# Designs tried in a protein design run: peptides against a protein of PDB entry 9IZ0. Part 78

Target 1, 345 residues: chain A of PDB entry 9IZ0
Amino acid sequence: ITCLGSNGHTYKQLVKGGNDDLRQDAVMEQVFEQVNGFLRSYRKTSQRNLSMRTYKVIPLALKTGVIEWVQDTIPLGEYLDSAHKVYHPKEWSLSTCRKLIAEKQMEDLETRLKVYDLVCRHYRPVFRHFFLESYADPVQWFTTQTNYARSTAVASVLGHVLGLGDRHGQNILIDKTSGEVIHIDLGIAFEQGKKLPVPECVPFRLTRDVVDGMGITGVEGVFRRCMEFTLETLRREEDSLLSVLEVLRYDPLFSWLISPLRRMKKQKMQLENFNQPESGNITTDASRDPKIQRNNVSGESEAERAILKVRQKLSSTLSVEASVGELIRIAQDPSYLALMFCGWS

## One batch from the design tools (peptide; made by RFdiffusion4, then SolubleMPNN)

Design b1_p12_8_s3 (from b1_p12_8, 7 letters changed)
Fold by OpenDDE base, seed 4:
Structure b1_p12_8_s3 (fold): chain B 345 residues (1-345), chain A 12 residues (1-12)
Amino acid sequence: as target 1 above (345 residues)
Amino acid sequence: MSAVVQEKLKLA
C-alpha cells in the first residue's frame, strides 16, 4: 500500500498477511533500537556511526501487520544471482549449485566438503561489483563499501548474540544509497535456526560474497574492527541488554520458540528452492488446526535458556579480539558453510 | 525491498 503521511510525503508500506506473526519482528526491531542507543552512547561506535539498520513493523493482528517498505534496497541474494549471470556467465547457475548441495545433504561431512569446494570453484564471488557498478564517484564508492562493512559487522555481532536465524541472501537487503545492510524476517531468533531442517551452524552469514563486498581488506579491515567495537559495547551494556530481553520473557505475546507452522513453512520453502516446480497439484488439506495448548511452563524455561545463552555470548572470558577472531573463523569455516543451504555465496 | 521480498513477505 502507499500511505500519505501528515508531512505530505507518500510512504510505501507492505501489508503482510497470512501465517507469519510480525510481533517477533517488531520486538526484534525494538531490541535493535535499544542496541542502537548503546552504540550511540559509546565513543568507539558513535565515532563510526555504527548502527543496526531498522525498519518499522506494526503488528495489527496475530497474522497481519504493516511493515515499512525499505526504499532503494535490493536483497543480497537477488543482486548476487543477477551479478553472477553477468560477470560469470560460463559458471554454474545458482540452481545447479543448490541442486548439487541438496543431493549431498544427507552424506558425510567429507563428501559435503568436496561438493562445497566444487561449487565454490564453479561459482565465484561477485559482490564487489555492487559497489563498482552503483557508485561512479570514488568517494561515494569508498563510503558505501565502508558503510557496508560497518553495518555487516554490527549485524553479525547482533545476529550472533541474539541468535538470529534464517540469514540467507533474501533476508538481507542492501541499501543502494548508503551501502548498509538491512536484516528482515526476524522471526527466527535465540538459536531457533538450529531447529530448522537445515540447521544453521554459523554464528552469522559471512560467505565468500559477503566478504567480497568488503573489498581488498576483506574481514581484516573495517569489518573486524567494527565487530570488536560492537561486541565491546554490548559487553559493556550486558545488563541493559539482558534487562530488555527479560521484559520480553514476561511478554505473553512474544515466542521464544519457532512455531511448528513457521518451521514447516521454512521447511517447505527450503524444499521448493531445491525442486524446480514440476506441476504436481498436492492439495494438502490443511484443515486440522490442532489446539496447541501452550504449556506456559515450557515457554519460561526456553526464555531463561535463551537469555542465559545471550549472557554466555557476552562473556568476557575471552578478549573482544579473540572472541571476534573465533566468530569470524567459524563463520568462514568450510566445514560449517558446507552444511548450509547456500554457504558458498 | 524487491518484488521477490514482497512476494516472500506476502507468501509468508
Scores: peptide ipSAE 0.000, ipTM 0.304, DockQ to the pose 0.080
Fold by OpenDDE base, seed 2:
Structure b1_p12_8_s3 (fold): chain B 345 residues (1-345), chain A 12 residues (1-12)
Amino acid sequence: as target 1 above (345 residues)
Amino acid sequence: MSAVVQEKLKLA
């Protein structure tokens, strides 16, 4: 829809209807706004303008709402698929890579690693080209690439701490003006991504293309330092962050568990993304919502476990540098990436 | 936002 604002400007908005509960997205956006408050208060983060990019979500009903249309953005996964065809026209298609990984999904880790390495050799990173194409001015190029590394660092720390799932390239937007990342579809949080049919085993998305966008320094430049400053800020504000999450424990609208329907839908979308032949619109009306009696006791125990897990991730047992170093290592580990959907890109 | 994200957001 297009709305006329009270300021006389027209705003595009997305009306989302279906099986996804936008209340989770709205709540996570509120958590990000609070975290942005902490990042603005701390000198090391404020001097670098570190923030999680947010968007407005207005839930209208259980399965309907309005989402802000983030202007001047492109999904990372769409840019990458297009750029690989341009810069590496002799390499394998994304569909070929997906097929080869899918054919080995039931095999042992060693076989899956061999296929992952094979795919990686025939599908090279291209995301550095986004900045080279979009910004002819060297100052603008450097600024936008720096903003990308900064925003990716903030999103990576928050994604780990809050246990954000479903972090594939279609759920990460790139702002073509600022170079910043915007994370969308926030309805998988608190490590519920580990309960997907393909478990998410990395703390955040740090694939070869995500790293290629950081330029020549990769993870060892702006990205690592901005992760450190972000984690340092969140550890200082631990009690404030936990207090915000405790409010969600008592929110009857928040679901600490991935719904069976959302799990099945993500499974179907994963299988369809493996099996793409031609565009047949099969509207399967999955309108039979069984009245799952929410055992309130199970929800409270999951909320408590989620908050405890956030506290554990903010623990000062390791230095900020050691914690960030381990997170970067795990996020790039082929033994986890080979198990994931599109872990090579 | 691309047609695919729009479609994912419409189909979602």
Scores: peptide ipSAE 0.000, ipTM 0.309, DockQ to the pose 0.100
Fold by OpenDDE base, seed 5:
Structure b1_p12_8_s3 (fold): chain B 345 residues (1-345), chain A 12 residues (1-12)
Amino acid sequence: as target 1 above (345 residues)
Amino acid sequence: MSAVVQEKLKLA
């Protein structure tokens, strides 16, 4: 829909209805706004304008709400598919790569790794071209590439700490003006991504294209340093962050669990994207809402486990540099990436 | 890449 604001400006908004619970997105955006408060209060993060990009989510009912339309953005996955056809027209298509990974999804790690390495040789990174195409001015190019590395670093630390899942290329927007990343569809948090049909084994998305967008220094420049400053800030503000999460424990609107319906939808999308070329909104009328008695006792125990995991990820047992170094290593490790869903690559 | 560009990239 398009709404006219009281300021005379028109605002595009997405109305979502049906099976998508927007309350989790709205709550994660509130947590990001609090974290952005901590990042603004700390000199090392404030001097670099470190923030998680946020968008407005207004849940209207259990399965209906309004989302801010993030203007001047493109999904990372949409750009990468288009750019790969232009820059590497003799390499494999994304559909060929996905098919080969999916055909081996039930095989051993060694077989999956061999197929991942094979795909990597026939599908090279292209995301550096986003900045070269979009920004003719060298100062604007450097500024937007720096903003990309900074925003990706903040999102990677927050994504790890809060256990954000479903970080495929369609759930990551790139701002065409600033170069910053915007994470959307936040309905898989607190490590519920590990409960998907294909478990998420990496702390955040750090694929070859995500690294290619950081330019010649890759992860060893702005990205690593901004991850360190972000994690240092979150460790300093641990009690404040945990207090925000404890309020959510008692929110009757918040769900610490992935809904069975959302799990089934993700499972169907993982199976249907295997068999059909991209055609057609099949609105399957799943009108049978089974009255799942929410056993309230299961929600509190999952909230406590989620908060405990956040505390464990903020532990000072390792230095900030050692913790960030290990996160970057795991997020880029082919042995973990080869276990991911075929749509992750 | 110039040392000055590497140093600016570490400070950024």
Scores: peptide ipSAE 0.000, ipTM 0.216, DockQ to the pose 0.014
Fold by OpenDDE base, seed 3:
Structure b1_p12_8_s3 (fold): chain B 345 residues (1-345), chain A 12 residues (1-12)
Amino acid sequence: as target 1 above (345 residues)
Amino acid sequence: MSAVVQEKLKLA
């Protein structure tokens, strides 16, 4: 829909309906707004304008709401598919790569690693070109690439700490003006991505293209340092962050668990990406709302486990540098990446 | 979120 604001500007808005609960997205956006408060309070983070980009989510009903349409954005996955065809027209298509990974999804780790490495040789990163083609001015190019690395670092730390899942290329927007990342579809949090049909084993998305966008320094430049400053800030504000999450424990509307319907939808999307779209209108009359007796007792115990995991991730047992180093290592490890869903590549 | 939860989240 398009709405005229009281300021005379027209705003595009996405009306989302169906099986997705936007209350989780709205809650996560509020957590990000609080974290942005913490990031503004500390000199190391404020001097770098470190923030999680947020958008407005207004739940209207259990399965319906309005989402702010983030202007001047493109999904990372949409850009990468387009750019790869332009810059590497002799390499494999994304569909070919996805098919090969899919065909080996049930095989052993060694076989999956061989296929992942093979795909990596025939599908090279292109995301550097986003900055080169979008910004003719060298100062704008450097600024936007720096903003990308900064925003990706913040999102990576927050994504890890809050256990954000479903971080495929369509759920990450790139702001074409600022170069910043915007994470959307926040309905898989608190490590519920590990409960997907293909478990998410990485702490955040740090694929070859995500690194390629950081420029010549890759992860060792602005990205690592901004992760360190973000994690340092979150450790200092641990009690404040945990207090925010404890409020969510008592929200009867918040779900600490991925819904069976959302899990099944993600499973179907994972399977349908393998079959060519035969235009079968399967009107699944999903009108039978199973009365999910939310045993309140099970929700509280999952909330407590989620908060405990957040606290564990904020632990000062390792230095900030050591913790960030390990997170970067795991997020780039082919042994984890080869286990991911083929749409993660 | 309930109004009370939103208010507590703003105060946290």
Scores: peptide ipSAE 0.000, ipTM 0.296, DockQ to the pose 0.022

Design b1_p12_8_s4 (from b1_p12_8, 8 letters changed)
Fold by OpenDDE base, seed 3:
Structure b1_p12_8_s4 (fold): chain B 345 residues (1-345), chain A 12 residues (1-12)
Amino acid sequence: as target 1 above (345 residues)
Amino acid sequence: MSEVEKEALELA
């Protein structure tokens, strides 16, 4: 929809309806605003303008809401698919790569690693070109690439700590003006990504194209340092962050569990991306919402486990540098990426 | 590392 604001500007808004619960997104955006408060309070993070980019989510009903259309953005996955066709027109299509990974999904790790390596050789990183194409001025190029690395670092730490899932290239927007990342579709949190049809095995998305966007220093420049400063800030504010999450424990609108419907939808979308569109109007009259007797006892136990995992991730048992080093290592490990959906891009 | 790359790491 397009809304006229009281300021006379037209705002595009996305109305999401059907089976997607926007309450999860709205809650995660509130958590990000609190974290942005912490990041502004500490010198190391405030001097770098470290923030999680947020967007407005207004849940209207259980399965309906309005999302702010983030202007001047592109999905990372949309850019990458287009850029690969331009810069590597002789390489494999995204569809070919996806098909090969899926055909081997049930195979052993060794077979999956061989297919991952094969896909990586036929689908090279291109995300550096986003900055080279978009910014003719060297100062703008440098600033936007720096903002990308900074925002990706913040999002990576927060994504790990909060256990954000479903971080595929369509759920990560790039701001064409600032170079910052915007994470959308936040309805898979607290490690519920491990319960997807393809389990998430990495702490955050740090694929070859995500690294290629960081420029020549890759992960060892701005990105690593900004992860360290972000994690240091979150460790200092552990009690404040946990207090925000404890409020969600009592929110009857919040879901600590991925819904079976959302799992099935993600499974179907994963499968449909492999099959050509046969136009079968399967009107599945899914009108029987099984009365999920929310055993309140199960929700509270899941909330407690989620909060305990957040606390564990904020533990000072390892240094900030050691913790960030291990997160970066795991997020780039082929043994995990080969198990992922789109782990090569 | 060029001076620009060092300045990048200092601004990081």
Scores: peptide ipSAE 0.015, ipTM 0.423, DockQ to the pose 0.015
Fold by OpenDDE base, seed 4:
Structure b1_p12_8_s4 (fold): chain B 345 residues (1-345), chain A 12 residues (1-12)
Amino acid sequence: as target 1 above (345 residues)
Amino acid sequence: MSEVEKEALELA
C-alpha cells in the first residue's frame, strides 16, 4: 500500500498477511532501537555512526501487520543470484548448488565438507561487484563499502548476542544508497534457529560473498574493528540490554519460542527451495490442528534461558578482540558453513 | 544447467 504522510510524502508500506506474527519483528526492532541508543552514547561507536538499521513494523493482528517498505533496497540473495549469472555465467547455478548440498544433508561432516568445497569452487564470490556497479564515484564507492562493513559488523554482533536466526540472503537487504545492511524477518531469535530443520551453526552470516563485499581487507579491516566496538558497547551496557529483555519476559505477546506454524513454514520453504516443483500433487492432509495448550510455565523457563544465554555472550571472560576473533573464525569455518542451508555465498 | 552441472549431478 502507499500511505500519504502528514508531511505530504508518500510512503510505500508492505501489508504482510498470512501466518507470520509480526509482533516478534516489532519487538526486535524495539530492541535494536535501544541498542542504537547505546551505540550513539558510546564514543567509539558514535564517532563511526554505528547503528543497526531498523524499519517500522506495526502489528495489526496475530497474522497481519504493516511493515515499512524499505525503499532503494535489494535482498542480498537476489543481488547475488543475478550477479553470479552475469560475472560467472559458466559456473553452477544457485539451484544446482542447493541441490548438491541438500542431497548430502544427511551425510557425515567429511562428505558435506567435500560437497561444500566443490560448490565453493563452482560458485565464486561476486558481492564486491555491488559496490563497483552501483557507485561510479570512488568516494561514494569507498563510503558505501565502509557503511556496508560497519552495518554488517553491528548486525553480526547483535545477531550473535540476540541469537538471530534465519539469516539467509533474502532476509538481509542492502540499501543501494548507503550500502548498509537491513535485517528483516526477525521472527527467529534467541537461538531458535538451532531448532530449524537445518540447524544454524554459525553465530551470524559471514559467508564468502558477505566477506567479498568488505573489499580487499575482508574481515580484517573496518568489519573486525566495528565488531569490537559494538561488542565493547554491548558489554558496557549489559545491564541496560538485559533490562530491556526482562521487560519482554513479561510481555504476553512476545514468544521466546519459534511458533510451530512458523517452524513448519520455514521447513516447507527450505524443502521447496530444494525441490523445483515437479508437478507432483502431494496432498498433505493438513487436517490435524493439534490444540497445543501453551503451557505458560514453559515460556518463562525459555525466556530465562534466553536471557542467561545473552548474558553469557556478553561475558568479559575473554577480551573483546579475542571474542570477536573467535566469532569471526566460527562464522567462516567450513565445518559450520557446510552444515548450513546456503553457507557458500 | 551447464554440461558441468549435469556431470556434477551424475557424480553426486
Scores: peptide ipSAE 0.023, ipTM 0.659, DockQ to the pose 0.041
Fold by OpenDDE base, seed 2:
Structure b1_p12_8_s4 (fold): chain B 345 residues (1-345), chain A 12 residues (1-12)
Amino acid sequence: as target 1 above (345 residues)
Amino acid sequence: MSEVEKEALELA
C-alpha cells in the first residue's frame, strides 16, 4: 500500500497477511530501539554510530500487520544470486549447489563436509562487487563498506545474544545508500532456530559472501572491533536489557516458542525450494488451522530459559575479545556451515 | 546444467 504521511510525503508499506505473527517482529524492533539507546550512551559505540537498523512494524491483528517498506534496499540473497551469474558465469548455479547439499543431508559429517567444500570451490564469493559497482567515489565506497562491516557486527552480536534465527539471505536487506544491513522477519528468536527441521547451529550468519563484503580485511579490523564494542556495551547494560526482556515475559502477545505453523511452513518452503527455481510469488494460502493442542509447556518456563540464556551469553567469564573471537570462529566453522541449508553463501 | 555440473552430481 502507499500511505500519505502528515508531512505530505508518500510512503510505501507492506501489508503482510497470513500465518506470520508480526507481534514478534514489533517486539524485537522495540528491543533493538532500547539497545540502540545503550549504543548511543556508550562512547566507543556512539563515536562509530553503531546501531541496529530498525523498521516500523504495526501489528493490526494476530496474523496481519503493516510493515514499513525499507526504501532503496535489496535482499542480500537476491544480489548474490544475480552477481554470481555475472561475475562467475562458468561456476555452478545456486540450484545445483542446493541440490548437492540436499542429497547428502542424511549422510555423515565427513560426507557433508566433502560436498560443502566441493560446492564452495564451484560457487565463489561475489559480495565485494556490491560496493565496487554501487560507489564510484572512493570515499563513498570506503564509507559504505565500513558501514556494512559496522552494521553486520552489531547485528551479529544482537543476533547471537537474542538467539535470532532464520537469517537467510532474503531476511537480510542491504541499504544501497548507506551500505548498512537491515534484518527483517524477526519471528524466530531465543534459539528457536535450533528447533527448525534443519537446525541453526551458528550464532549468526558469517558465510563467505558476508565476509567478502567486508573487503580485504575480512572479519579483522572494523568488523571484529565493532563486535567487541557492541558486546562490551551489552555487558554493561545487562540489567537494563534483562529488564526489557522480563517485560516481554508478561506480554500475552509475545511467543517464546516457534509456532508449529511457522515450523511447518518453513519445512514446506525448504522442501519446495529443493524442487523449484525461486519464482517469487509464494501465496501460501495457509487456511487450514489444525487444532494443535497447546501442550502447556508453561510459556513462563520457556521465557525463563530464554532470559537465562541471554544472561549466560552476556557473562563476563571470558574477555570481550575472547568471546568475540570464539563467536567468529564458530560462525565460520565448516562443521556447522556444512549442516545448514545454505552455509556456502 | 553444464557438463561439469553433471559430472559433479555423478561424483557426489
Scores: peptide ipSAE 0.021, ipTM 0.613, DockQ to the pose 0.039
Fold by OpenDDE base, seed 1:
Structure b1_p12_8_s4 (fold): chain B 345 residues (1-345), chain A 12 residues (1-12)
Amino acid sequence: as target 1 above (345 residues)
Amino acid sequence: MSEVEKEALELA
């Protein structure tokens, strides 16, 4: 829809209807706005204009809402698929890479690492070309690449601390004007991504293409330093952040658990991306009736566990530099990336 | 699927 604002400007908006609960997205966007307040108040983050890019989400009902149309954006995964075909037309298709990783999903770590390495050799990173194609002026190129590294650093720290899941290339938008990242579909938070059929084992998305977009310095440039300043700010504002999360504990509309329907939908989308119709009778041994042990873990006990994990991630037991160093190491570790649905790009 | 993609599916 297009709405006329009180300022006389027209705003395009996305009306989303169906089975997706936009209330989780709206709540996470409110948390990001509070964190953006902390980032503006701290000199080291404010002088670099560090922020999580936000968008307006207005839930109208349980299954219907209005989302701000983020203009001049592209999904990272859409750009990467298109750019890879242009720059590496002799390498493997994204579908071939997905099929190979998928076929070995139930194999041991050694087999999965071999397949991941093989896929990586036949699907090279291309995301540096986004900045080279979009910005002919060297000042614009440098500025937008710097903004990308900064916004990715903020999103990586926040994504880790809040336990954001489902961070695939279609849920990360790139702003074509600023080079900043915009995270969408925020309905998997507080480490609920570890409860997916393919568990998320990385703290945030730091694949080869995500790093290639940072330019020649990779993670050791603007990115690492901006992660350090962001984590330092969040540790300083721990009590303020925890107080914001405690308000969500009492929100009857916020679900600390991934809904069974959303799990099934993500499981089906994972499986349907596998089912091009090769007629292989995968006998789904339907005999494991998941006795849903209704562990009556009250929604309150899951909220308490989530808040406790946020506090643990903000612990000052390690220095900011040591903590960021370990997060970057884990996020790039092939032993974790080989376990992901799409860890190669 | 290229010949290289087929050979890689057999080796993986």
Scores: peptide ipSAE 0.024, ipTM 0.688, DockQ to the pose 0.039

